# Ledger of designs, part 109: peptides against a protein of PDB entry 6EJA

Target 1, 276 residues: chain A of PDB entry 6EJA
Amino acid sequence: VEYMPANPVRIAFVLVVHGRASRQLQRMFKAIYHKDHFYYIHVDKRSNYLHRQVLQVSRQYSNVRVTPWRMATIWGGASLLSTYLQSMRDLLEMTDWPWDFFINLSAADYPIRTNDQLVAFLSRYRDMNFLKSHGRDNARFIRKQGLDRLFLECDAHMWRLGDRRIPEGIAVDGGSDWFLLNRRFVEYVTFSTDDLVTKMKQFYSYTLLPAESFFHTVLENSPHCDTMVDNNLRITNWNRKLGCKCQYKHIVDWCGCSPNDFKPQDFHRFQQTARP

## One batch from the design tools (peptide; made by RFdiffusion4, then SolubleMPNN)

Design b2_p19_4_s4 (from b2_p19_4, 9 letters changed)
Fold by OpenDDE base, seed 3:
Structure b2_p19_4_s4 (fold): chain B 276 residues (1-276), chain A 19 residues (1-19)
Amino acid sequence: as target 1 above (276 residues)
Amino acid sequence: SKEDEEFGGVYTEDMGDIP
């Protein structure tokens, strides 16, 4: 008998989607949909077909909404962080959606646990934030991420402008750009006017792949640092041969890796994944 | 498609500098 919490957490799932992968999105949506949770979907400004499909879904479910604003994001673009931050603000302003956790998802990343298990787990640890760190040498991470480089997103390109320094007194961390954040921390990130949040928002507006480091860095340097859990409870489909070919060099003045979308044959992995 | 190449999940473990 699975433990049923007395006050189960409700989750706001934020989906940032692009392209024409409507079938993949539908599969993921069906896998994660529950009546007690909330789904907020951003569709890339350029993905009009997908937007129409998502709108159709949103009309069928009262707990599914689509962002009224749409950004044109690029791989590694700083605007991706802006998308998350704006989504967080929107969700906090939705008084009719009493969510407790923020979870971002893509077609390449699935929750490891069933809904019941996830809810039970998060209900037990409702005061914690789940971010997966890179687990390697931090200096190497900074160099590889290009965090010591200044980037400008303009004309659908990430321009490398030059070198920069990490702000003094800040311990930079990062890893997975998939996270589980409690409402309290989201409120802090959204509304705090302290020096940390202000400076980090500015710093990361010129950062490559900002979502992989922003929330980690803010959390670990904030008064909420003790709520950090080095796990995001996700399964990411990695195929380095496919995802690490510097395929985005025409968009970004940097080479990186991207996880692959899950295929139907990959779903068997969910049953075999051990609990962290 | 061009759209598929312009945006996707990101992880930077094997990133390199472009001259």
Scores: peptide ipSAE 0.028, ipTM 0.530, DockQ to the pose 0.176; fails the geometry check
Fold by OpenDDE base, seed 5:
Structure b2_p19_4_s4 (fold): chain B 276 residues (1-276), chain A 19 residues (1-19)
Amino acid sequence: as target 1 above (276 residues)
Amino acid sequence: SKEDEEFGGVYTEDMGDIP
């Protein structure tokens, strides 16, 4: 018998989408849609057709909204973090959307459990934050991520400007850029004016792949550090052989890895919610 | 410069069962 929480958590799903993958998005949306959750979709500024399509969807569902602002994001760009942070702010300002958890999703990273299971789990652990760490040597992580390097996003490119130091007293961590964050922590990240949040926002504005490390680092160094769970409850289709070929050298002065999207035939495994 | 190549990004494996 599945646990039925008395006060089930409601999830704000944040989708950052780009390109022409309208069908893929539609499939994903159908797979994750539930009337009790909320969906906030950012469409890349350059993806106008997709934006129009997403707008149409948002008009059909009261719990689906599209960001009124749009950023042009690149792989590894600092702007991705900005997108998440702004989305968080927006979601917190939406008083009519009483969400409890912030979850970002892509076609390459899906929850591993059904909606009911996820909700039950999160309802039980509503005070926790779920971020998957790299699980390796931290020094190596820093080097591989280029966290000790200064990057500038400009002209659709991540320019490596030079070396930098990690702020003293900060324990840097990171891993997956897919996370489950409770509202309380999102509030902290969004509205805190403490030195940690302020400095980290600044630091990560010049960081490659900032979403893979920002929230981890902030959380672990924050008063909320005890709420961290080293698990993001996801399955990611990773193939290093395919995903790690420095394919983004034209965009970033660094090499990177990207997960592979799940194939349509795999999609049935991730259908977790009732269709609209 | 683009001389130094490192692979950024962390991949995650199957997260397993929900505790």
Scores: peptide ipSAE 0.024, ipTM 0.555, DockQ to the pose 0.059
Fold by OpenDDE base, seed 1:
Structure b2_p19_4_s4 (fold): chain B 276 residues (1-276), chain A 19 residues (1-19)
Amino acid sequence: as target 1 above (276 residues)
Amino acid sequence: SKEDEEFGGVYTEDMGDIP
């Protein structure tokens, strides 16, 4: 029996999906769906069949919506951050969806906790933001991530244009691109006009894998810095041997790692790792 | 060495430890 909070948090799950993840998406949706949460789904502009399928689902559930806008996203593309930021704005404008946390998911990523455990945990720590850092040398991280390089997303490719400097006075951080953000911080990121948010949005518009660093960096340099928790409560199906290679060189002028999709036989792992 | 490779993305397996 899990602790039932008096004021349970409600979660806005944001899913960014493309056609190759149709089966995994269905499995994930069934696994994470709850009537008290909200689901906002962006379907890649090129995935029309999947879009139609997701639209059908959204019509069946009042707490499921599909983005009216669609982007053509690529691996490592700056447009992924734009997708999240626009989704955040949309969700904040949905006055009929009183969500407390923003959680992004993919077909290759699962929360490690049951719904009850997750809700109980987040209800206890509702003022915190959960971002997993790399936990290593930051200078090395910057170099490996290419944060000191200028990228331009154009014609479905991330072009490396040259070198750039990290803005002075900014403590750069990053790690996992899967995060749990409270509504207050999302509001700050969305509506703040301070120099930090403005400059970082500009900086990360030309950044490779921006979601792995943007929110970390903004949070740690913001008035909300004390709310950071170095944990994202995720299990990602990583296989370094298979996932870490230059398989995206045709799309991005960089090398990177990608997680593997979960299979039904992998689901038992979630139950084993779930702890109160 | 792999350490010198320009690989983006973080390899992390978060087991959900409670802070």
Scores: peptide ipSAE 0.021, ipTM 0.530, DockQ to the pose 0.051
Fold by OpenDDE base, seed 4:
Structure b2_p19_4_s4 (fold): chain B 276 residues (1-276), chain A 19 residues (1-19)
Amino acid sequence: as target 1 above (276 residues)
Amino acid sequence: SKEDEEFGGVYTEDMGDIP
């Protein structure tokens, strides 16, 4: 149900971009840009051209900033989580940006809601966190994701070092690496010194595709567990047959799946997405 | 499938329920 919120939420959009996808980024940016929101963009350390382009954009908009630090991220790399965590810290330290929600986006995502709809919805559920779970057998998920394996990111490669145990007492969950997190939970993740956050940060620093599981797992095992909503309010064009080809074996000692670009024929999938 | 268990990354068909 759409309504006009009295106190509309403001969103911090975090974009992690790499390569030469300047056009795609521009399209995405135009699609999601609103004066009331905030945009924090991380450009891969290796993408200097893109960085220059993004800097130019950021100079044109007061609510667009670029991370002063840049990481060299790889597909499936633990550094991606580090990027998000550092971005979260940065955003929390930006006192002039009163954001209420943290949302990460990629060019592979398409928002299923208009800005007004999204704001209305999040304003209604401002105390909730939106993470889409895998919806499968959890044991299978663990195996599939390699969560019981120890990985080390080094020299632009995720090295599988061996087996590991999931910490005792932790219920592991995961799914989409695209999420909507409220400020309160982001604060918890960023500043909490409890055993859960501490252990999970350590655990996931050696994890493949950590963003697909870290926030889910932390949330569900935290005092904030009751704020979990199994939905990320977006569509990612997944085609397993096309996206799962072990195409990253040269980077990661594991196979993985990647989303596909949307095509006109894929629009039928949008109709299958329920509106809140 | 066996293949599915060896691939990281999530595939979902729907968005699930929204409260």
Scores: peptide ipSAE 0.020, ipTM 0.556, DockQ to the pose 0.092

Design b2_p19_5_s1 (from b2_p19_5, 7 letters changed)
Fold by OpenDDE base, seed 5:
Structure b2_p19_5_s1 (fold): chain B 276 residues (1-276), chain A 19 residues (1-19)
Amino acid sequence: as target 1 above (276 residues)
Amino acid sequence: SEEEENPYDYFGHDGRGPL
């Protein structure tokens, strides 16, 4: 018997989209849409055609909104974190959208559960935050991520300026940039004026791939550290051979790996496969 | 799972580094 919660959680899905992949976005949206949840979509500043398409969708559904502001985001750019943080603030200010969880999505990542299963699970663990850590040597993680390097996002490029030190007294962690955060923690990240949040926002504004580490690091060093669950409940389309070709060296002064967008033929795997 | 066996490979972290 599937657990039916008395007070089911409602989810704010945040989508960060770019390019000309309107058909892919439409497929993803149809796959994840539910009337009881909320959808907040950011379209890259350079993607005007896609923006027009997304606006049309938002006019058809009362629980779909598009960010009135738009950023020019790049792979690995610090602006991605800024996009999430601003989206969090916007969502907290939307008093007519009583969401309980924040979930980011892309065409490369899907929840591993059906809507009913996801809602049941999150309703049972509504006080928890779901972040997946790398689970390996932390010093190696710092080196490979370039967390000990200073980056500046400018002119659609991540410039490596030099070396930097990790702040003293901070335990750095990270892994997946796909997460599920409860409203309470999002409120903390958005409105806290403590030294941790203030310093980490500053530190990560000059960080490569900041979303893979910022929320992990803030949570684990915060008074909310006991709410962390090392699981993001995701299936991500990783293909090492295709995703690890240093393909972004023209955008970022660093070699990196990225997941691939799901194709229609991959959806069968989405329905049948648990998190790998 | 692949993630549990080798998280670095799963997330692509090992393929990252300086140019």
Scores: peptide ipSAE 0.212, ipTM 0.744, DockQ to the pose 0.487; fails the geometry check
Fold by OpenDDE base, seed 1:
Structure b2_p19_5_s1 (fold): chain B 276 residues (1-276), chain A 19 residues (1-19)
Amino acid sequence: as target 1 above (276 residues)
Amino acid sequence: SEEEENPYDYFGHDGRGPL
């Protein structure tokens, strides 16, 4: 028996898509689509065919929109954070879309709960923010992420320019770049003019993989710090042998990892995942 | 091409580091 909330939360799903991954997108869309939620889709500036396909979908559903602006993003690029921040602003300005949570999704990282379970859970914990931390040595995390290094996104490349210091008085944290953020925190990130938000936006504009750390760091150092839950409610198809081979060295001056898309043979991973 | 690569990743600090 599933709990039925009296005031169920409505979710703004933000999808950032590229290339010709139409099949993966269709599978994701079928898995997450519900009439009571909202879907805001950014298509990479270079992916014109996919953009046309997504536009066709958006015309068929009133709760599906496509960003009128498009960015050319690269793996690990600081521009990904800009994409999220702009999409957050857009969603806050959409007065006809009363969403309660912001959720980003990937074909390689699925929610671990059904829609009903997810809505029930988030409705119970609507004042919380869900970000998964690395849960290990933070100093090691900073070094491995390159947070103490200055990066510049230019000419479709992340250039490592040199070393930098972590801002004074800031406790840096991070982990998964897949998160569930409540509207109140998104409003804070979008409209606050305090030193924390201002400095972090500047700092992370020169950061590799900024979405893995920006929201964690801002939240934990903000007046909203007590709203953090160390869980993103996701299942990720993580295979280090396949995903951690420095495959992006031609794009960024750093070695990284990536998860793999789920396949039917990976179903066993869903069965082994603990629920929050 | 850049379009063929997934520009978005999951947390993978153990396999990351300088070139």
Scores: peptide ipSAE 0.119, ipTM 0.687, DockQ to the pose 0.282; fails the geometry check
Fold by OpenDDE base, seed 3:
Structure b2_p19_5_s1 (fold): chain B 276 residues (1-276), chain A 19 residues (1-19)
Amino acid sequence: as target 1 above (276 residues)
Amino acid sequence: SEEEENPYDYFGHDGRGPL
């Protein structure tokens, strides 16, 4: 029996979904749904059928909402970060949803803990932020990510415009685009007008795969840097043979990899994987 | 394929690079 905290944290789950993820979304939703948490779902602008389905779900549950705005996002697009940032602002403005943590999820990344375990853990570490770093050579990471390249999202394509410099005095980091952020840090990212947040928002608006690096970089260079934990408390269904085929070259002027959606046969791994 | 059409799966570093 896990210890029930006296003041359990409440989680805002943000789901960013597209048209072919209906079954995956249903599985994810069933796995993570709890009455004490909040669910904010963005459906791609092009995915009208999925949007209708998600709206039906949101009408059945008082703690489920759908973004009134919808973006047309592409793989690697800077607009994904815009989606998260706008979702964060929306969630902070929802005074009737007293959430303590922001968590993004997809069909490719599941929580490794039960709800009770997750809540107990986050309640103990409510002042921390959980971001998973790449754990390798940072210079190599910058090169492989194309962080030293300028990209423009236009006409459903990420155009590589040329080279750029990393801002001086900034320690760039990144890794997983799946994170657990406390409300305090989300407030900082959303409302701060300091030079760091302002410059990083501008820098990452021209960045490939911005969500894999933006929050890491902002956190580590911010007054909240001591709250960093190198763990995102989830399992990713990573299969390089399937996910690394340079399949996005028609969308982005860069080769990339992506994790695979979880299948029912993959669920047994959730019980076997434990991360400190 | 699912991977080719999924605009939201970004994680993965080793196979990345310029065209």
Scores: peptide ipSAE 0.086, ipTM 0.681, DockQ to the pose 0.288; fails the geometry check
Fold by OpenDDE base, seed 2:
Structure b2_p19_5_s1 (fold): chain B 276 residues (1-276), chain A 19 residues (1-19)
Amino acid sequence: as target 1 above (276 residues)
Amino acid sequence: SEEEENPYDYFGHDGRGPL
């Protein structure tokens, strides 16, 4: 008997979508949609056709909204963090949407658990934040991420301008850019005027792949540091052979790889690995 | 272009490094 929590958490799902993958988005949306949750969708500024389709969906469901603003984001761009931060602010200002958790989603990741399992789990750990760290040498992570490098997003490119120092007294961490954050921490990130949040927002505005490190770093150095759980409750399809060929060198002055999109055939693997 | 297909694909950590 799955213990239904007396006060189940409600989730704000933030979907950042782009391109022509309307069918993939529809499939994902159908898979994750629940009446008790909220869906806030950002469509890339360049994806006008997709935007029109998403607007049509949002009109059919009262718990689905589309961002009134749209950003043009690039792979690894600092603007992606800005997208998340603005969406967080918007969601906090939506008084008619009483969400408890913020979850970002893309076509490249899928929640490990069923909706009921996810809700039950998060309801039990409602005061926790779920961020997956790299789990390796931090110095190596910093070097590979280019956190000691200054980047500028301009003209659909991430320009490497030079070297920079990591702020003193800050323990830098990172890993997955897929996270589950409780409302309290989102409020802190959004509205805090402390030196940590202010400095980190500035620092990460010139950072490559900022979403992979910003929330980890802020959380671990914040008064909320004791709420961190090193798990994002996601399965990412990492095919290193396909994803790590420095394919983004035309966009970013850095080498890297991306996770592959899940194929429908990969969903069968998810059911087997979700052993409690 | 690869940018049009998935601009939000983030790098795996193992394959990252300077150009």
Scores: peptide ipSAE 0.153, ipTM 0.688, DockQ to the pose 0.266; fails the geometry check

Design b2_p19_5_s2 (from b2_p19_5, 6 letters changed)
Fold by OpenDDE base, seed 5:
Structure b2_p19_5_s2 (fold): chain B 276 residues (1-276), chain A 19 residues (1-19)
Amino acid sequence: as target 1 above (276 residues)
Amino acid sequence: SEEEKNPYEYFGHDGRGPL
């Protein structure tokens, strides 16, 4: 018998979409849509056609909204973190949307559980935050991510300006940029004026792929550190042979890897794989 | 390869680095 919580959690799903991914977005939206959850969609500033399509969807569902502001985001850009932080603030100010968890999604990342399973699980662990760490040598992670390098996002490019030091006394961590954060921690990140949050927001505004480590680092160095769970309940297709071709060197002064879209043949893996 | 067997256990940072 599946555990049915007396007070089930409600989820705010944040979708950051761009380009011509209208079909993929529609498919994903249909797969994750539920009347008891909330959907907040950011469309890239350059994707006007997609924006019009998403606006049409938002008018059909009371629990779907589109960001009134739009950023021009690039792969690895610091602006992606800004997008998440601003969306968090917006969602906290929406008093008519009583959400308990923040979850970001893309077409390349799928939840490993059904809605009922996800809600049951999060309702049981409503005080926890789910972030997946790299689980390897931290020094290697810093080097590979370029966290010891200063980047500037300008003119749709991530410029590498030089070297920088990791702030003293901060334990840096990271891994997946897909996470499940409880409302309490989102409130902390959004409204705290302590030195940790202030310094990390500044540090990560000049960071490549900031969403892969910002929330990990803030959480683990915060008074909320005991709420960390090393699991994001996701399946991401990290086929390096396909995704690690340095394909973004024209956008970023760094060689990178990106997740691949799921193919029909990957569906069997989706059903069989559970993250511990 | 181990990656081909289970590509979902890896992270993008493993293949990243300076140009």
Scores: peptide ipSAE 0.189, ipTM 0.728, DockQ to the pose 0.667
Fold by OpenDDE base, seed 3:
Structure b2_p19_5_s2 (fold): chain B 276 residues (1-276), chain A 19 residues (1-19)
Amino acid sequence: as target 1 above (276 residues)
Amino acid sequence: SEEEKNPYEYFGHDGRGPL
């Protein structure tokens, strides 16, 4: 019998989905669905069939909503960050949804733990933010991510316009674009008018793969910096030999990597702990 | 403990993140 917290956290799951993966999404949704949580789903503007399917689901459950706005997002596009930021604002404006944590998901995500386990864990660490850093040399990370380059998202392409400087006095960090953020930090990111948030929103609007670095950088340079946990509670299959082939050069003026499908040989990774 | 393990797994054939 798992410990039930006296005041269990409620989760806002933000699902950013595209394509025709309706069956996969449905399976994932069923696996993560609970009456006490909230589900806010963004469907890519180009994915009309999927949008219709998701709308049908949202009509069946009172705690499931679909974004009334839809963005046409591309791999590595700055618009992905805009999607998260807008969804955060929407969720904060939904006064009837008292969520405590923000968790982003895709159709490829799947829970390997029970809801009770997740809720118990997050209830214990309700004041923390869970972001996974790259764990390497930061200068190398900046170069590889192209953070010192200016990008413009236009016509479904990320155009490299030139070089730029990293803002002085800011410690840039990043890693995984999958995270768990508490409501307090989301409120800060959404409503703060301080120089940090303002400058970072502008900076990352011209950034490749902005979600891999924006929240890390903002958090670590904010008054909430002590709430960071270097664990995003995610398992990702990274194989650089397979995932780093510059396969997105037709979309982005940069070479990026992507996670790969899990194989049976990767099963041992499910047994790993990632607590700092 | 099992609580120390990652509760979610994900992989993307279409690229990084949800796209």
Scores: peptide ipSAE 0.159, ipTM 0.717, DockQ to the pose 0.107
Fold by OpenDDE base, seed 1:
Structure b2_p19_5_s2 (fold): chain B 276 residues (1-276), chain A 19 residues (1-19)
Amino acid sequence: as target 1 above (276 residues)
Amino acid sequence: SEEEKNPYEYFGHDGRGPL
């Protein structure tokens, strides 16, 4: 039994979903649903059937909402960051939803803790931000991510236009695109007019897989840099053999990796997760 | 495998690069 905090944090779960993965979404929703949390769901503009299903769920629960706007997102697209940033703005404007943390999830990513454990942990460390870094050679990370390359999202494709320089004075970092951000940092990212946030929003609007690096980079170069924790409290079904076959060449001018959906046989990995 | 024990170590590293 976990210690129950006196002032438990409330979580805004943001789900970006597409296709017909209704079963996976239902499993994830059941795993993370609690009456004291909030759920904000974006459904891809092209996924009308899924949108209708999610709308039906949102009508049954007062703490579940669907974005009134919908984007046509692609794997690796810069528009994914726009989706998160707009969702953050929306959530900050929802005065009836007093959330403390922003958490994104997918069907291929699972919390490593129970709800009670997660809430207890985040309540203790409510002033921290949890982003998992790559933990390797940063120069290699930049090259492999294509951060020194200019991309343009157009006509459902990420076009590689050429080379670019990393902005001067910026320490670039990144890793997982699944994170836990406190409300204070989300407010900073959403409303700050400083040069860092302004320049990074511009830079990452032409970036491949921007969510894997944007929040890391902004946080580490911001006045909030001391709140960084190198852990996202997740387990991802990462399998290079299955997920790293340049399967998105038709969508992006880059080779990339994608995590796979969890299968029952993959559950053994939960026992091997490092505890924060 | 190392991937099975610590999947985080491989984010943004292996299997990514130019076409």
Scores: peptide ipSAE 0.035, ipTM 0.600, DockQ to the pose 0.682; fails the geometry check
Fold by OpenDDE base, seed 4:
Structure b2_p19_5_s2 (fold): chain B 276 residues (1-276), chain A 19 residues (1-19)
Amino acid sequence: as target 1 above (276 residues)
Amino acid sequence: SEEEKNPYEYFGHDGRGPL
């Protein structure tokens, strides 16, 4: 019998979707939908068909909303962080949505655990933030991520403009761009006017794949640093052969990796993560 | 442990770097 918390957390799922992923999105949405949670969906500005589909869904469910603003995002673009930050602000301003956790998802995501398991877990650790670190050499991470490089998102491209220094006194960290953040930390990121948040927002506005590092770095250098858990409660299908071919060089002045869709042969990884 | 039961994400950045 799974533990049923007396005060279950409510989750704001932020879905950032684009392209023609209507079927995948519908499948994922069906799998994660619960009446007690909230779903805030951003559709890429260029994905009008998908936007129409998502709007139809939002009209059917009171706990589903679509961002009134839409950004044109690219892989690795700084605008992705802007999307998250704006969505966080929106969600904090929605007084009728008392969410406790922020979870970002894409149309390719699928729940591995049941809703009850997720809620039970997060309810137990409601004061924690779940960010998965890279688990490698940090200096190497900085170099490989290009954090010491200045990027500009313009004309659907991430332009590498030159070198930059990491802000003094900041310990940079990062890893997965999939995270689970508690409301308190989201409030801090959204409304804090301290030097850390201000500087990091500026710094990451010119960063490649900013969502992989921004929240990690802000959290670890903030008064909330003790709330970090090095786990994002996710399984991402990383296939280096498929995902790390410098396939985005036409979009970004950098070589990067991306996760792949799960295949039946990947099922063993699900089993491994489900073991005691 | 509960942590051992939790899903994880592999971070693969070996293919990342300058052009």
Scores: peptide ipSAE 0.034, ipTM 0.608, DockQ to the pose 0.419; fails the geometry check

